Peptides against a protein of PDB entry 6J54. Designs and how they scored, part 63

Target 1, 223 residues: chain A of PDB entry 6J54
Amino acid sequence: NENLFASFIAPTMMGLPIVTLIIMFPSLLFPTPKRLINNRTISIQQWLIQLTSKQMMAIHNQKGQTWSLMLMSLIMFIGSTNILGLLPHSFTPTTQLSMNLGMAIPLWSATVFTGFRYKTKTSLAHFLPQGTPALLIPMLVIIETISLFIQPVALAVRLTANITAGHLLIHLIGGATLALLNINTMTAFITFTILILLTILEFAVALIQAYVFTLLVSLYLHD
Target 2, 42 residues: chain B of PDB entry 6J54
Amino acid sequence: QFQFTGIKKYFNSYTLTGRMNCVLATYGGIALLVLYFKLRSK

## One batch from the design tools (peptide)

Design b1_p27_1_s1 (made by RFdiffusion4, then SolubleMPNN; from b1_p27_1, 18 letters changed)
Fold by OpenDDE base, seed 3:
Structure b1_p27_1_s1 (fold): chain B 223 residues (1-223), chain C 42 residues (1-42), chain A 27 residues (1-27)
Amino acid sequence: as target 1 above (223 residues)
Amino acid sequence: as target 2 above (42 residues)
Amino acid sequence: SSLQEALEQARKSLEESLLLAFALALL
């Protein structure tokens, strides 16, 4: 049904890519703090950033902590775009696989190349798990190589699929609720309750997917 | 600690160096196979 | 068809109200 996927169409006005503006919009929601004690919203944002930063960088050495800024910016970007996408009939850029691939592939490449540059022996050794029987070495190396190349694809698809599925489910249940308003009020109420619960869940999913995306990138960096 | 002698010293699945060498050997073997088939077609 | 139009209108009205509520919440 065209109506179900209408919200996933890239918005354009007069042939101009409004998508660019939509992508940049979340940046306005995170202003740079200028006071020792900022507004509650800014304070909460800073607290969340610090908390997530501590968790993400706990697994990294000092050299890996140089990626903190990039990783935190990534999680903030994905998280904010996902949350904004939950607004009614809003376009979520992260539902576009092209965008997620555009983020995943460079980041994955950077982490892999960084690993090869600074930890060459360890990185090469990752293609062969420790204790592998000699007969399975060639096959396992091939599988591990394929697994490495699937990482960026899986990273992008996971984010896209989760957000897209959530949006579709909200639209379907929302549409069902509206359709049942004039048919059965009691059933419509039940469906509406489910919709509310689902919306709350999708807020959590939006944040979790952003975190998982960033965490996996960080994990690949750690090797 | 593992004590390896001979070829096992360089090609083992327990040490980092051994694992690295195994990976390189595998890639080298694949490259040689591809090269062989490419040259055979000519 | 008339029912579908009514539902679409109701959806639009709800969307506008939610957007307004969100805008007010941002203030």
Scores: peptide ipSAE 0.020, ipTM 0.599, DockQ to the pose 0.026
Fold by OpenDDE base, seed 1:
Structure b1_p27_1_s1 (fold): chain B 223 residues (1-223), chain C 42 residues (1-42), chain A 27 residues (1-27)
Amino acid sequence: as target 1 above (223 residues)
Amino acid sequence: as target 2 above (42 residues)
Amino acid sequence: SSLQEALEQARKSLEESLLLAFALALL
């Protein structure tokens, strides 16, 4: 059991957390373009960024476009960290709930605050769904208020749980495959096949979770 | 389109302003209740 | 030229598959 969660322990060196370096590492994978026509990899990367940017910014008006840079950076960061976390024996910072909360809470608060600042009426009205019977208004307002405060928690937990569960599953199936190699080769092969499929799924999940995280932040901003 | 008169004009669940007022009234009511209980304990 | 491109694509695919297999083996 301890070995299972060993990959999720924050790595340290000489008592100093190297998590900071791990967090900063993905930024090196996204260099800024210098030429009109860059390398194919960089061009594809820029194309993907532009594509995702167009998708996310389609929801917002001009004022919402100000958040484009932050949202794009967020999705790229989370996506890259999640993908890198799928490497064998790698540490995924986004598996740490503390980190995700550290990202989710400020972003959520910023979006909510921005909503209250520029769209006070709409934001306040959002606590009461349209068409609510008069007798249910107080209760529903309270529930919606609580729901608002649960949003950052749900956002962080969703990301953390999905990535962590994926990692655990990969490790478990991987370990089972290795154990079955000496018992039944055919069963081991089946397990290995499942592992491959699971790995592919986790790659997809990694990207989807990054997108969902950023999208929800964007949606909260839009209210 | 909704036409409201009287108190329903300001407190309704259909118009934006009405919804806002309902929310504010709810929070105000809760705040008053909390304040009442705090003052009662003294 | 089309065959060469196909071979190159197949080679790239194989390399990716091998890398994945290796990565999975290290799990």
Scores: peptide ipSAE 0.022, ipTM 0.608, DockQ to the pose 0.014
Fold by OpenDDE base, seed 2:
Structure b1_p27_1_s1 (fold): chain B 223 residues (1-223), chain C 42 residues (1-42), chain A 27 residues (1-27)
Amino acid sequence: as target 1 above (223 residues)
Amino acid sequence: as target 2 above (42 residues)
Amino acid sequence: SSLQEALEQARKSLEESLLLAFALALL
C-alpha cells in the first residue's frame, strides 16, 4: 500500500522540498506576448484565455469583472498543474489538499466578504430561500449558514479527490499492466487499452475540475 | 405584489427585506440563547 | 527477484519513452 501512495508524497531533494519549483514550472509554459502576431502556441493560448474569460465574465456585471484577472489566473494555474500532473510519474500539486485549501479558503472568504461589503442585504437574504414556510425559517437559516461554511471545504475536497482518484487509478492500472506483461499478454493488452481510455478521460477531468473550481468561486462572488 | 401588514411586513420570506430581517432575527435569537446559557452557568 | 528487476527495468524504459514522447509533443 505504501507503494501506491508514494507518488503523492511531496518530492524532496536532499531534504529540501522541490514542490515550489514544481508549482512554478507551469508558468514557464505561458510566456508573455511580445509581438502583435505571436507564434501558433501563444496565439492559441491567448485565444483560449479570451474565450474562457468571456464565458466566465458573462455572469458578472462590471464590478464583478474586476475579478477577471484573478479568476483567469486561477483556472490557468489549476488547469496547467492538473494537465502536467498526468505526465508519467509526475507530481501533481493539486492532489495536495493543503494546496487546494490554501486556494479555496482565501478566495471563498474574499467572495463572501465582497458580497457582504457591496451587497449586504442580498447576501443576508441569501440565507433564506424565497417562499419558505414561516415555521421552517429558523432551521433553514441555520442549515444555509452551515452550507456556506462547507463551501470552501467542498471546493478543495472536490478538486483533490477527483484528481487524486484519477491518478491513483492510472497508477494502479498501469502497474497491473506491467505486471501482466509477462503473465498473459492478451489480458495485459486489454488492461493497457483501459489505461489509455482512462488517461484520456482524466485529461478531460483535469480541465473540467479546474473550470468547476473557478466557476464556483465566481458564482459565490455573484451570489 | 404582496401586501403584508403588521409583523409580516417586516418578517416574510418573499421580500428581500423580509428575508434579511428573518435571518437577522434568527441570528439574534441564537446569540441571545447562547448568552443566556453562558450567564446561567455562572 | 529476477522478475521484479525485469519489471522495474521495463517500467523505467517505458517511463523514458513516454517522457520523450511528451517532450517531443510539447515542442
Scores: peptide ipSAE 0.028, ipTM 0.609, DockQ to the pose 0.025
Fold by OpenDDE base, seed 5:
Structure b1_p27_1_s1 (fold): chain B 223 residues (1-223), chain C 42 residues (1-42), chain A 27 residues (1-27)
Amino acid sequence: as target 1 above (223 residues)
Amino acid sequence: as target 2 above (42 residues)
Amino acid sequence: SSLQEALEQARKSLEESLLLAFALALL
């Protein structure tokens, strides 16, 4: 068990936290464009950012579009870190619950505070669904209040659990494949095929989780 | 749009203002209960 | 112990190869 979870320990070098460098590394993969017509890789990146931005801001009015830069930076950060984490024996910062809570709680509080500041009447009314029977109003308001406070926890745990579970499966199946190479080559080949399919799935999951995290933050802002 | 009379005009689950008032009333009631138990313990 | 060391070396070599492949894919 210690060998399985050793990959999730935060790496340190000479007592210095290199986690900060790992978190900043994905930012180097997205250089700022200097020309109107850039290289192919930069053009594809800009195209993807523009498409994602149009989809995310479609639900927001003109005032809500001020959050576009923050939401796009968030999805690019989470997406890039998740993809880099799929490399063998690589440390993924998003597997740490402390990091995800550090992102989810401030963003959630900012969206809730923004809602109370600019849409106070609508935000307070959101705690009571329309058409509720009068006898159930106090109980339902309490449930909706509890639901609001569960949102940042669910957002952080969802991202952490999905990425962590994916890493565990890749390590377990990969270890089983290596162990079976000397026992039965045919069974090892089948296990290796499953590992390839799982790796492709985890690439998709990495992008989907980044999208879902950003979408939920955007949705909470719209409420 | 909705023609409510009496107390239902201010506290209803159909209008936006009514829903807001219901939420504020619920929070006020909970705050009073917490205050009552806190003062009783002293 | 010799088998475990060989497996660890094989994993490190695979990691280096995948890192190179990823770096080339970004160029």
Scores: peptide ipSAE 0.075, ipTM 0.614, DockQ to the pose 0.026

Design b1_p27_1_s2 (made by RFdiffusion4, then SolubleMPNN; from b1_p27_1, 19 letters changed)
Fold by OpenDDE base, seed 5:
Structure b1_p27_1_s2 (fold): chain B 223 residues (1-223), chain C 42 residues (1-42), chain A 27 residues (1-27)
Amino acid sequence: as target 1 above (223 residues)
Amino acid sequence: as target 2 above (42 residues)
Amino acid sequence: SEFQRALELAQQSTQASLLLAFAAALL
């Protein structure tokens, strides 16, 4: 059990944190294009960025589209880190709740404050759903206020829990496969197949969680 | 379109302004309650 | 719908992971 959780401990080398390097590494995978016609890899990346940007910003007006750069950078960062974290024995920074809170809280605060600054009336009105009976108004406003403050926590915990759980599952099944290799090769092969399928699923989950995280931030901005 | 008269014109759950006023009134009420209990304890 | 389905699958994987972790902790 301790060995399982040991993989989530921040790696250090000679007393220096390697976490900073791990966080910065995904940025190297997305170089800026310098040519009109780029390499195939860069072209694919740009194409994917354009597609995702169109989908993410479709819900926003012109003023909301100002956030496109930040939201796209966020999804690229989280997505890339999550995918890289699925490599064998890799440390995923997004498994750390502190990191996710560090991203979620400022972004949430920015969206909320932006709403209050430019759409004060609408933002205040969101604390009360339309058509609420008069007797339920005070209680519902309180609940909605609490819900607002839970948003950043839910955003961070969701990402952390999903990625962490995926990692744990891969490690557990992986450990089981290794143990079964000496006991029964046939069963080990079956377990290994499940591990492969799970890994593929986790790749999808990694991308989805990045998208959901960014989408929710975008939705909070739109609201 | 609902035509509200009297107090319902300013405090309703259907209009944007009405909803805003309800929220402000709720927060104001809570603040007053907190203030009341704080002053009472002194 | 596909997105929601994918999200549900992700949640199911999380639940499965927690169950396995719990089972492993009991062993």
Scores: peptide ipSAE 0.099, ipTM 0.683, DockQ to the pose 0.032
Fold by OpenDDE base, seed 2:
Order: sequence, then structure tokens, then C-alpha cells
Structure b1_p27_1_s2 (fold): chain B 223 residues (1-223), chain C 42 residues (1-42), chain A 27 residues (1-27)
Amino acid sequence: as target 1 above (223 residues)
Amino acid sequence: as target 2 above (42 residues)
Amino acid sequence: SEFQRALELAQQSTQASLLLAFAAALL
């Protein structure tokens, strides 16, 4: 049981936390461009960032576009950490709920407060859906208020649960494959094939979860 | 456009202002209820 | 409404991907 969750334990060396180094490592993979025409890798990265930025910020007006840098940095961070977490025997910081809450709560709060500051009337009106029967208004407002406070929790848990579940499944099937190699080679081959397919899927999930996390933050800002 | 008259003009679920007022009224009502129970306990 | 639809689509896509992931894993 403990062996299954060993990959989720925060790594330390000589009592010093190396988690900070792991979190900072993805930043080294995205160097700042210094030339008019950069290397192919950097050019592709910048191109992807520009495309993603255009898609994400298309929802926002000029005032909302001020958040573009923060949102793009967020998606790049989560995406890169999730992808790196799929490397063999790697630690994924985004599997830690504390980290995701640490990102979700401040960002959610910032978006909500920004909404109340600049669009107070619209933000208050969002607590009541349009066309609600008069008798259900008080109850629905309460439900919507509760729903608002669940948003940061849902945002963090969604990312954490998806990545964690994927990692657990990869480890379980991987362990089963290794165990079956000495028992039945045919069944081991089947489980190995499933593991490969699952790993490919987890790469997609990693990117999708990063995108969804950033998108939801952006959407809360738009509201 | 729904032309509401009277109280429905200020408290409706269709207009932005009406929705806002409904939300504020709901929060105000809850606050008053909490205050009432708090004062009653004393 | 479009925002809510986009949110729902994002949620559905995520759930679908997860379900496919779980299905692939069970398989």
C-alpha cells in the first residue's frame, strides 16, 4: 500500500526539500528569446504560446487582457509540470492538493474581487439566473453563493484528482506488468500494451487539465 | 421588453438591476435573520 | 449562456477524456 503512494511523497535529500527545484525546473525549458529569429524549438514554443494566448484572451475585453501574462504563465507552468510528471519515476508537483489549492484560491479570489470591483452590478446579478421563478429566488441565490465558494475547491480537486488518478493507474499497471513477466509472458504483454495506451492518454489528459484549469480561471474573471 | 410596474420593477429575475436587488434583498434578509436569532439568544 | 456552454463543454471534454482514460486503463 505504501509502495503505491511512494511516488506522491515529496522528495527530500538530506532533509532539504528538493520539491522547489522540481517546481522550478520547467522554467529552464522555456528560455526567453534574445534573437530576432530564434532556434526552431524556441520559435515553436513562442508560436504555441501566441496561439494559446489568442484563444484564451479572445473571451476577454481589453481590460481582461491585462491578465494574459498571468494566465499564460499559469497554463505553461501546469502544462509543463504535468508533462514532466509523466516521465518515469518522476514526481509531479501538481498531484499535491496543497499546491493546486495554493494556485486556485488566490487566482479565484483575484478574479472574483476583480469582478466585484469593476462590474459590481453584473457580478451580483450572477447569483440569480435569469428567468427564475419568484418563489425560488432566495433559495437559488443561496445555492449559487455556495456554488461560488465551491469553485476554487473544484478547480484544485479536478486537477489533482485527474493527474493523481492517472499516475496511480500507470504505477499499478506498470507494477502488474513487471510482476507478470515472470508468471505469464503473454498476459504481461497485454498489460504492457494497455500501459502504453494509458500513458499516451495521460499525456493528453495532462495538457487538457492544464488548459481547463487556466480556462476556468479565465472564465471566472469574465463573469 | 418586460415592463414591470410597482415592486416588480425593482425586484425581478429578468433585468440586471432586478436580479441585483433580489440578491441584495436575500442577503439582507439572511443577515437580519441571523441578527434576530443572535439578539434573541441574549 | 455561451460562457456556461463553454464551461460545460470543457467539463464534458475533461470527463470524457477521463472516462476514456479509465476505460483504457481497465481494458
Scores: peptide ipSAE 0.080, ipTM 0.714, DockQ to the pose 0.022
Fold by OpenDDE base, seed 3:
Structure b1_p27_1_s2 (fold): chain B 223 residues (1-223), chain C 42 residues (1-42), chain A 27 residues (1-27)
Amino acid sequence: as target 1 above (223 residues)
Amino acid sequence: as target 2 above (42 residues)
Amino acid sequence: SEFQRALELAQQSTQASLLLAFAAALL
């Protein structure tokens, strides 16, 4: 049963951390454009980046749009790593909670501090929803304060849980399919069909989770 | 739109300034309570 | 609505996978 979680073990070769190379690998898939009309792959990438940037930055003012590069790089990084993680026998760094916390905490703190720096009044007012009865103000302020500190944890856990669960499900259904091949071919075919549908779903989930992670960071920045 | 007078002008849940002051007052109250319990232990 | 549905499906898949993983770990 160790084989179920073997794909989540941090890969090392001769004691050297290959994880660093795996994290850096997605950057090679997105080369900088050099021509007016680039290859179809680069053109599609640029189109997607422009589309997502317009959607995410539409909620921000000029000052908030300075974060466009950071947010777009984040979504590209998480999205690419998640998609690459769906390859057979691949290690997905985003399945590691430590990595996601390492991204979530600094980004969350940066957005919170930026909010306090440029919109101090609005940021402080966010701890108290508008129209709150006077008797509930102290309790609600405490709850909102706790909610703020849960945000980075929620970001990391959401991404980690969704990607990890998807990988486990693919592994389990795949293992069941292989086990049923020698028992019942018809049931094996059904489980294989489910595996294909699940794989397609996981591709979508991989992109959605990258988008959600980045979007929530953006929303925290907007306040 | 909201016309508040007296303490409600500074501590309300409808205006931005009022909400900010309520938050600060809450944190200040908690800090004072913590200080009170720490000083009581001495 | 589609985004919310996708999130719900993702969460359901996580729960299902966890249950299956626990079941597999018990066997």
Scores: peptide ipSAE 0.051, ipTM 0.680, DockQ to the pose 0.035
Fold by OpenDDE base, seed 4:
Structure b1_p27_1_s2 (fold): chain B 223 residues (1-223), chain C 42 residues (1-42), chain A 27 residues (1-27)
Amino acid sequence: as target 1 above (223 residues)
Amino acid sequence: as target 2 above (42 residues)
Amino acid sequence: SEFQRALELAQQSTQASLLLAFAAALL
């Protein structure tokens, strides 16, 4: 099924990587407001950003709320790219593990280092759960240390796997529907119905994964 | 809530300071072990 | 504790979404 995975190959035009343009495209969908009373679309966008910002930053103190701009930009970027990726014959950059790692590792490292800088005592204490029996302390500290380093990988893989799996399923069911059009129309209709339901689900998954990714980054910052 | 005396005052899993010290002690121990095996191999 | 709760919530939400995806795929 190489044809299936061909949809995830980085697109190029005349040997030039157009992936960069695809990544930058969502930024055009969120123009900067220039008026006191903006267009309906811009107003809705700002409202959504405000709501999500309040929800995510509610757990942080004022110093932690400094990250609001970055976290909101992150969720908007991931969310928009995921939604745009559901368009027919579109390429979703977030299906590329390299991209997600490129986002996860710097953000994770920044949050961890920030934690060590401002909350050194608490951050170090997180390597040992409270109430641990004395005999298990050394082993548990090692496990927690390893767990910390797995966090950025898990963060990136979670996003990549969820989005990629959805795309694969859409392509498979879509391909099956096309193949069955001339074989059994009734079966093709059933598969088409499933495809529609799946597409609706993938829209939800796209937004949820964007939110989860950003939320986890925020939580790592909160410690 | 907890009153610890002696070594338990500094190395416990219930207080922040105690937990921090346990973590540092663990890292220090691992570092020393790695150093020991490295020097032993030479 | 709040971090752990949030992680659990995130995991539960992911699992729920996956289960719904499977259920939807089966329908």
Scores: peptide ipSAE 0.060, ipTM 0.707, DockQ to the pose 0.021

Design b1_p27_1_s3 (made by RFdiffusion4, then SolubleMPNN; from b1_p27_1, 18 letters changed)
Fold by OpenDDE base, seed 4:
Formats: sequence, structure tokens, C-alpha cells
Structure b1_p27_1_s3 (fold): chain B 223 residues (1-223), chain C 42 residues (1-42), chain A 27 residues (1-27)
Amino acid sequence: as target 1 above (223 residues)
Amino acid sequence: as target 2 above (42 residues)
Amino acid sequence: SSFQEALEQALKSAQESLELAFALALL
């Protein structure tokens, strides 16, 4: 079991953290277009960005749409890192809770403060659901306040847990297949088939989690 | 639409302003309680 | 009210997708 978690340890080389380089690597996969008609890969990327941007920002007014660049960069970053993390013997930065908290907390705080600045009345009213009995008002306001502060933690943990669980399962099944290769080839083949199906699933999970993360940030911005 | 009069006009759970005032009142009450216990312990 | 409904629907859809993803990840 310790060997399984060793795959999630932050990699270092010569005492220097390689994690920084790994985090920056996905940015190289999305070059800035310089031509009117770009390469096929760049065109597909831009098309996907436009589609996701339209879907996510459709619920926001023009003022909220100013966050489109940040949200799209976020989804591209998380999505790319998650997909790259599925490569064999790769390290996924998004499996580190510290990283996800580092992303979630500033974004959440920005959305909350933005809400308080531009929609003060609505934001304050959000702490009390409509139609609440008078006796439950103080308790419910406290609960809602606590819930607000749990939001960034839940957002980060959700992403981390889903990605980490998937990677852990892939490593476990992969290790089992290797162990069974010399014991029973038939069972190893079955386990290998499961591993393939699991990897396909994890690709979907990686994209879904990236989308959910950005969507929730967007929703918090909308109030 | 609900028409409230008196205290219910300012502190209600149906109107936006009423909800806001309730939240502010709750925070104010909590702050006062914290201050009270702080002063009591001193 | 429309914004709240949209938020609720979005949250429900997100939760359903998350639950499905989690369930599938456990398989």
C-alpha cells in the first residue's frame, strides 16, 4: 500500500521540485494562434474553448462574462493536467490537495467578494432562504455561513478525491495484472481488460471533474 | 406579494430587504454575544 | 427566482454527474 501512495509523492530531482515544471507543462500544449487559419490542432482547441465558454457563461450577464477568460483558463489547466496524469508513470498535480486548495480558495474568495461588492443585498439575503420560519432564522443563518466557508474546501476535495481515486485504482489494477502475469495468465488477462475499461472511464472523469470545478466556480460567481 | 407592516416590514423572510436585515441582525447579535462573553471573562 | 432555479438545476446536474462519475470510478 505504501508503494501505491509513493506514486503520489511530489517528484524531485537533485532536491529541486519538479512539480513546478509539471504544472507549467500543460501550457505548452496550447500555443497562441498566430495565423488567420491555424493548424488543425489549434483550431480544434479554439473551437472547444469557444463551445465551453458559451455553455458556461450563458448563465451570466455581461458583467459576469468578464470572468470567461479566467474560467476557461482554469478548465483548460485542470483538464489538461488531469489527462496528462493518466499517462503511465506520470504525476498528476491535481491529485495534490494543496494545489487544488491553492486554486479553489482564491477563486472562491474572488467570487464571494465580487458578489458582495456588486450585489450586496442579494448576497446578504442568500444567507437566509426565503420563507424561513422566524424561530429558525438565527440558526439557519449560521449554518448557511458555515456552508459558505466549506464551499472552497468541498470544491478542492471533490476534484482531488475523484482524480486520486481513479489513479489509485489504475495503479492497483495495474499492479495486480503484473503480479498475476506469472501466476495465472487468464486472470491477468481479465484484470488487464478491466484496467483498459477503467482507463477509458478515467479519461471521462478527468474531463467531467474539470468541467464541474469550473462550473461551480461560475455558479458561485453568479450568486 | 406580501404586505408587511411594523417590524415585519423590516425583518421578514420573504422580501429581499427583509432577509438582508435578518442576516445583519443575526450577525450583530452574534457579535454582541461574543463581546459580552469577552467582557464577562475580563 | 429564475436565477435560483437555474442555479438549482445546475447544481442538481452537477451532483448527478459527480455521483455517476464517482460510482463508475468505484467500479
Scores: peptide ipSAE 0.116, ipTM 0.724, DockQ to the pose 0.020
Fold by OpenDDE base, seed 3:
Structure b1_p27_1_s3 (fold): chain B 223 residues (1-223), chain C 42 residues (1-42), chain A 27 residues (1-27)
Amino acid sequence: as target 1 above (223 residues)
Amino acid sequence: as target 2 above (42 residues)
Amino acid sequence: SSFQEALEQALKSAQESLELAFALALL
């Protein structure tokens, strides 16, 4: 049904790409702290950022911790866009595979190149797991090389698929609820309850997927 | 600790250096094969 | 390891939801 996927169409206003403005909008929701004790909203944001920073950077040494700003900005961007995408009739930029690839590929390449630059031996050795039988070495190296190149694609597709699936599910259940309103009120009520529970779940999924995306980038950097 | 002698010292799946050399050898072998097929076509 | 398992479970659940959504969309 064309109407089911209408929410995933890139929005344009008078032929101009409004998507750029939508992507930039989340930045307005995270103002820079100016006071020692800020508003509750800003304080919660800072607390979450600090918490996630500690968790993500704990696996890195001092050199890896230089990526903290990049990783935290990434998680904030993806998380905020995903949450905003759960608003009714909202366009979620992260549902666009092109955007996610645009983020994943540069970050992945930067991670890989950084690894080769500072940990050349370890990075090259990563193509061959320890303890591999000699007969399987050539094949395993090839597989590991292919696996490396699949990483950015998997990273982007995972995020896109999860968010898109959530949106589609909410739309389907919502549509079913509306259709059942005139048929059976009791069934419509049950469907509506499921929709509410699903919406709560999708909020969690939105944050989790942002975290997973950033975490995997961080893990690739650590390796 | 593993003690390797001969070619196993440089090409093993247990040491970091050995793993690196194995990877390089594999890539080198693939490159040589590709070159061989390209030159054979001429 | 526990966090990794939880993450994998969440990903699997999301994939299942996607499959279900696609199945419903085809009806």
Scores: peptide ipSAE 0.101, ipTM 0.704, DockQ to the pose 0.030
Fold by OpenDDE base, seed 1:
Structure b1_p27_1_s3 (fold): chain B 223 residues (1-223), chain C 42 residues (1-42), chain A 27 residues (1-27)
Amino acid sequence: as target 1 above (223 residues)
Amino acid sequence: as target 2 above (42 residues)
Amino acid sequence: SSFQEALEQALKSAQESLELAFALALL
């Protein structure tokens, strides 16, 4: 069991946490353009960023577009860290619930406070769904208030659980494949096939979770 | 579209202002209850 | 040209799978 979770332990070097370096590493994969026509890889990256930016900002008005840089940086960060985390024996910072909470809570609070600042009436009215019977208003307002506070927790747990579960499955199936190589080659081949399919799925999940995380933050802002 | 009279004009679940007032009233009521129990404990 | 592109993509995918297999073998 310890070997299974060893990949999730925060790495340290001489007692100093290298997690900060790991977190900063994905930023190196996205260099700033220097030429009008850059390398094909950079051009594709920029195209993807623009595409995702258009999708994210389609929800917001001009005031919400001020969050474009933050949201795009967030999705790029989470996406890159999640993909890099799929490397075998690599540490995925987003598997740490503390990190995800550290990102989710400030962003959630910022969106909520921004909503209260610029759309106070709408934000307050959001605690009561339209058309609710009068007798259920107090109870529903309380439930909606609690729901609001659960949002950052759900946001963090969703990301953490999906990435962690996928990572664990890859390790478990990988270990099972290796163990079955000496027992039954055919079964090992089947397990290996499942592992490949699972890895492809986890790549998709990594991107989707990054998108969902950013999207939900954006939606909370639009709320 | 909705025509409300009396108290329903200010406290309704259909208009934006009405919903806001209902929320504020609910929070105010809870705050008063908490305050009551706090003062009662003294 | 479409066949060549498909072949290149297939080769790329095969290479990625081999790299993944090697990486998984290190588990």
Scores: peptide ipSAE 0.054, ipTM 0.625, DockQ to the pose 0.015
Fold by OpenDDE base, seed 2:
Structure b1_p27_1_s3 (fold): chain B 223 residues (1-223), chain C 42 residues (1-42), chain A 27 residues (1-27)
Amino acid sequence: as target 1 above (223 residues)
Amino acid sequence: as target 2 above (42 residues)
Amino acid sequence: SSFQEALEQALKSAQESLELAFALALL
């Protein structure tokens, strides 16, 4: 059982944490363009960034567009780390709840604070849904307040749980496949097929979770 | 648009201002309750 | 089990080498 979770332990080399290097590694995959016409890979990346930026910022006004750089950097970071985490026996920093909380809480607090600073009335009114019966107003306000504070937790846990669960399944099925290679080849082949399908799914999940994380942060800013 | 009179004008769940006031009133009430229990325990 | 352990060790060693190379490249 301990071997199953060994991939989730923070890697250290000679007592020095390598986690920092792993976190910084995705940045090397996205070099800054220096040419008018860049290489094909860089051009595709830039195109994707622009496309996603337009989609994400379509919800916000001009004031909200100031957050574009931060949101895009966030989605690129989470997305790249998640994809790299799907490599065999790789460490995914986003599987660490502490890291996700470290991202979610400040961003959430910033969005909520920004909302209160520029749209105080609307933000306060958001605690009470429109058309609520008078007798339920106090209770509903309390519930909505609690819901607000759960948002950063849900944001972090959602990302962590999905990626962690995916990794766990990949490791379990992969280990089972290897174990069955010497026992029953047919069963091993079936298990291997499932593993391939699961890995493809996890690639999609990795991207979706990065997008959802950023989108929710953006939505909290809009509200 | 509902035209409210009296207290309903300031405390309603349909207008933005009314909703805001309801939220503030709720928080104020909770704060007063907490203060009451804190002072009572002394 | 022996093959799995060998594969895991090989992958671990490869990962460590890659991490070391990356660390050295950043220095």
Scores: peptide ipSAE 0.031, ipTM 0.609, DockQ to the pose 0.034

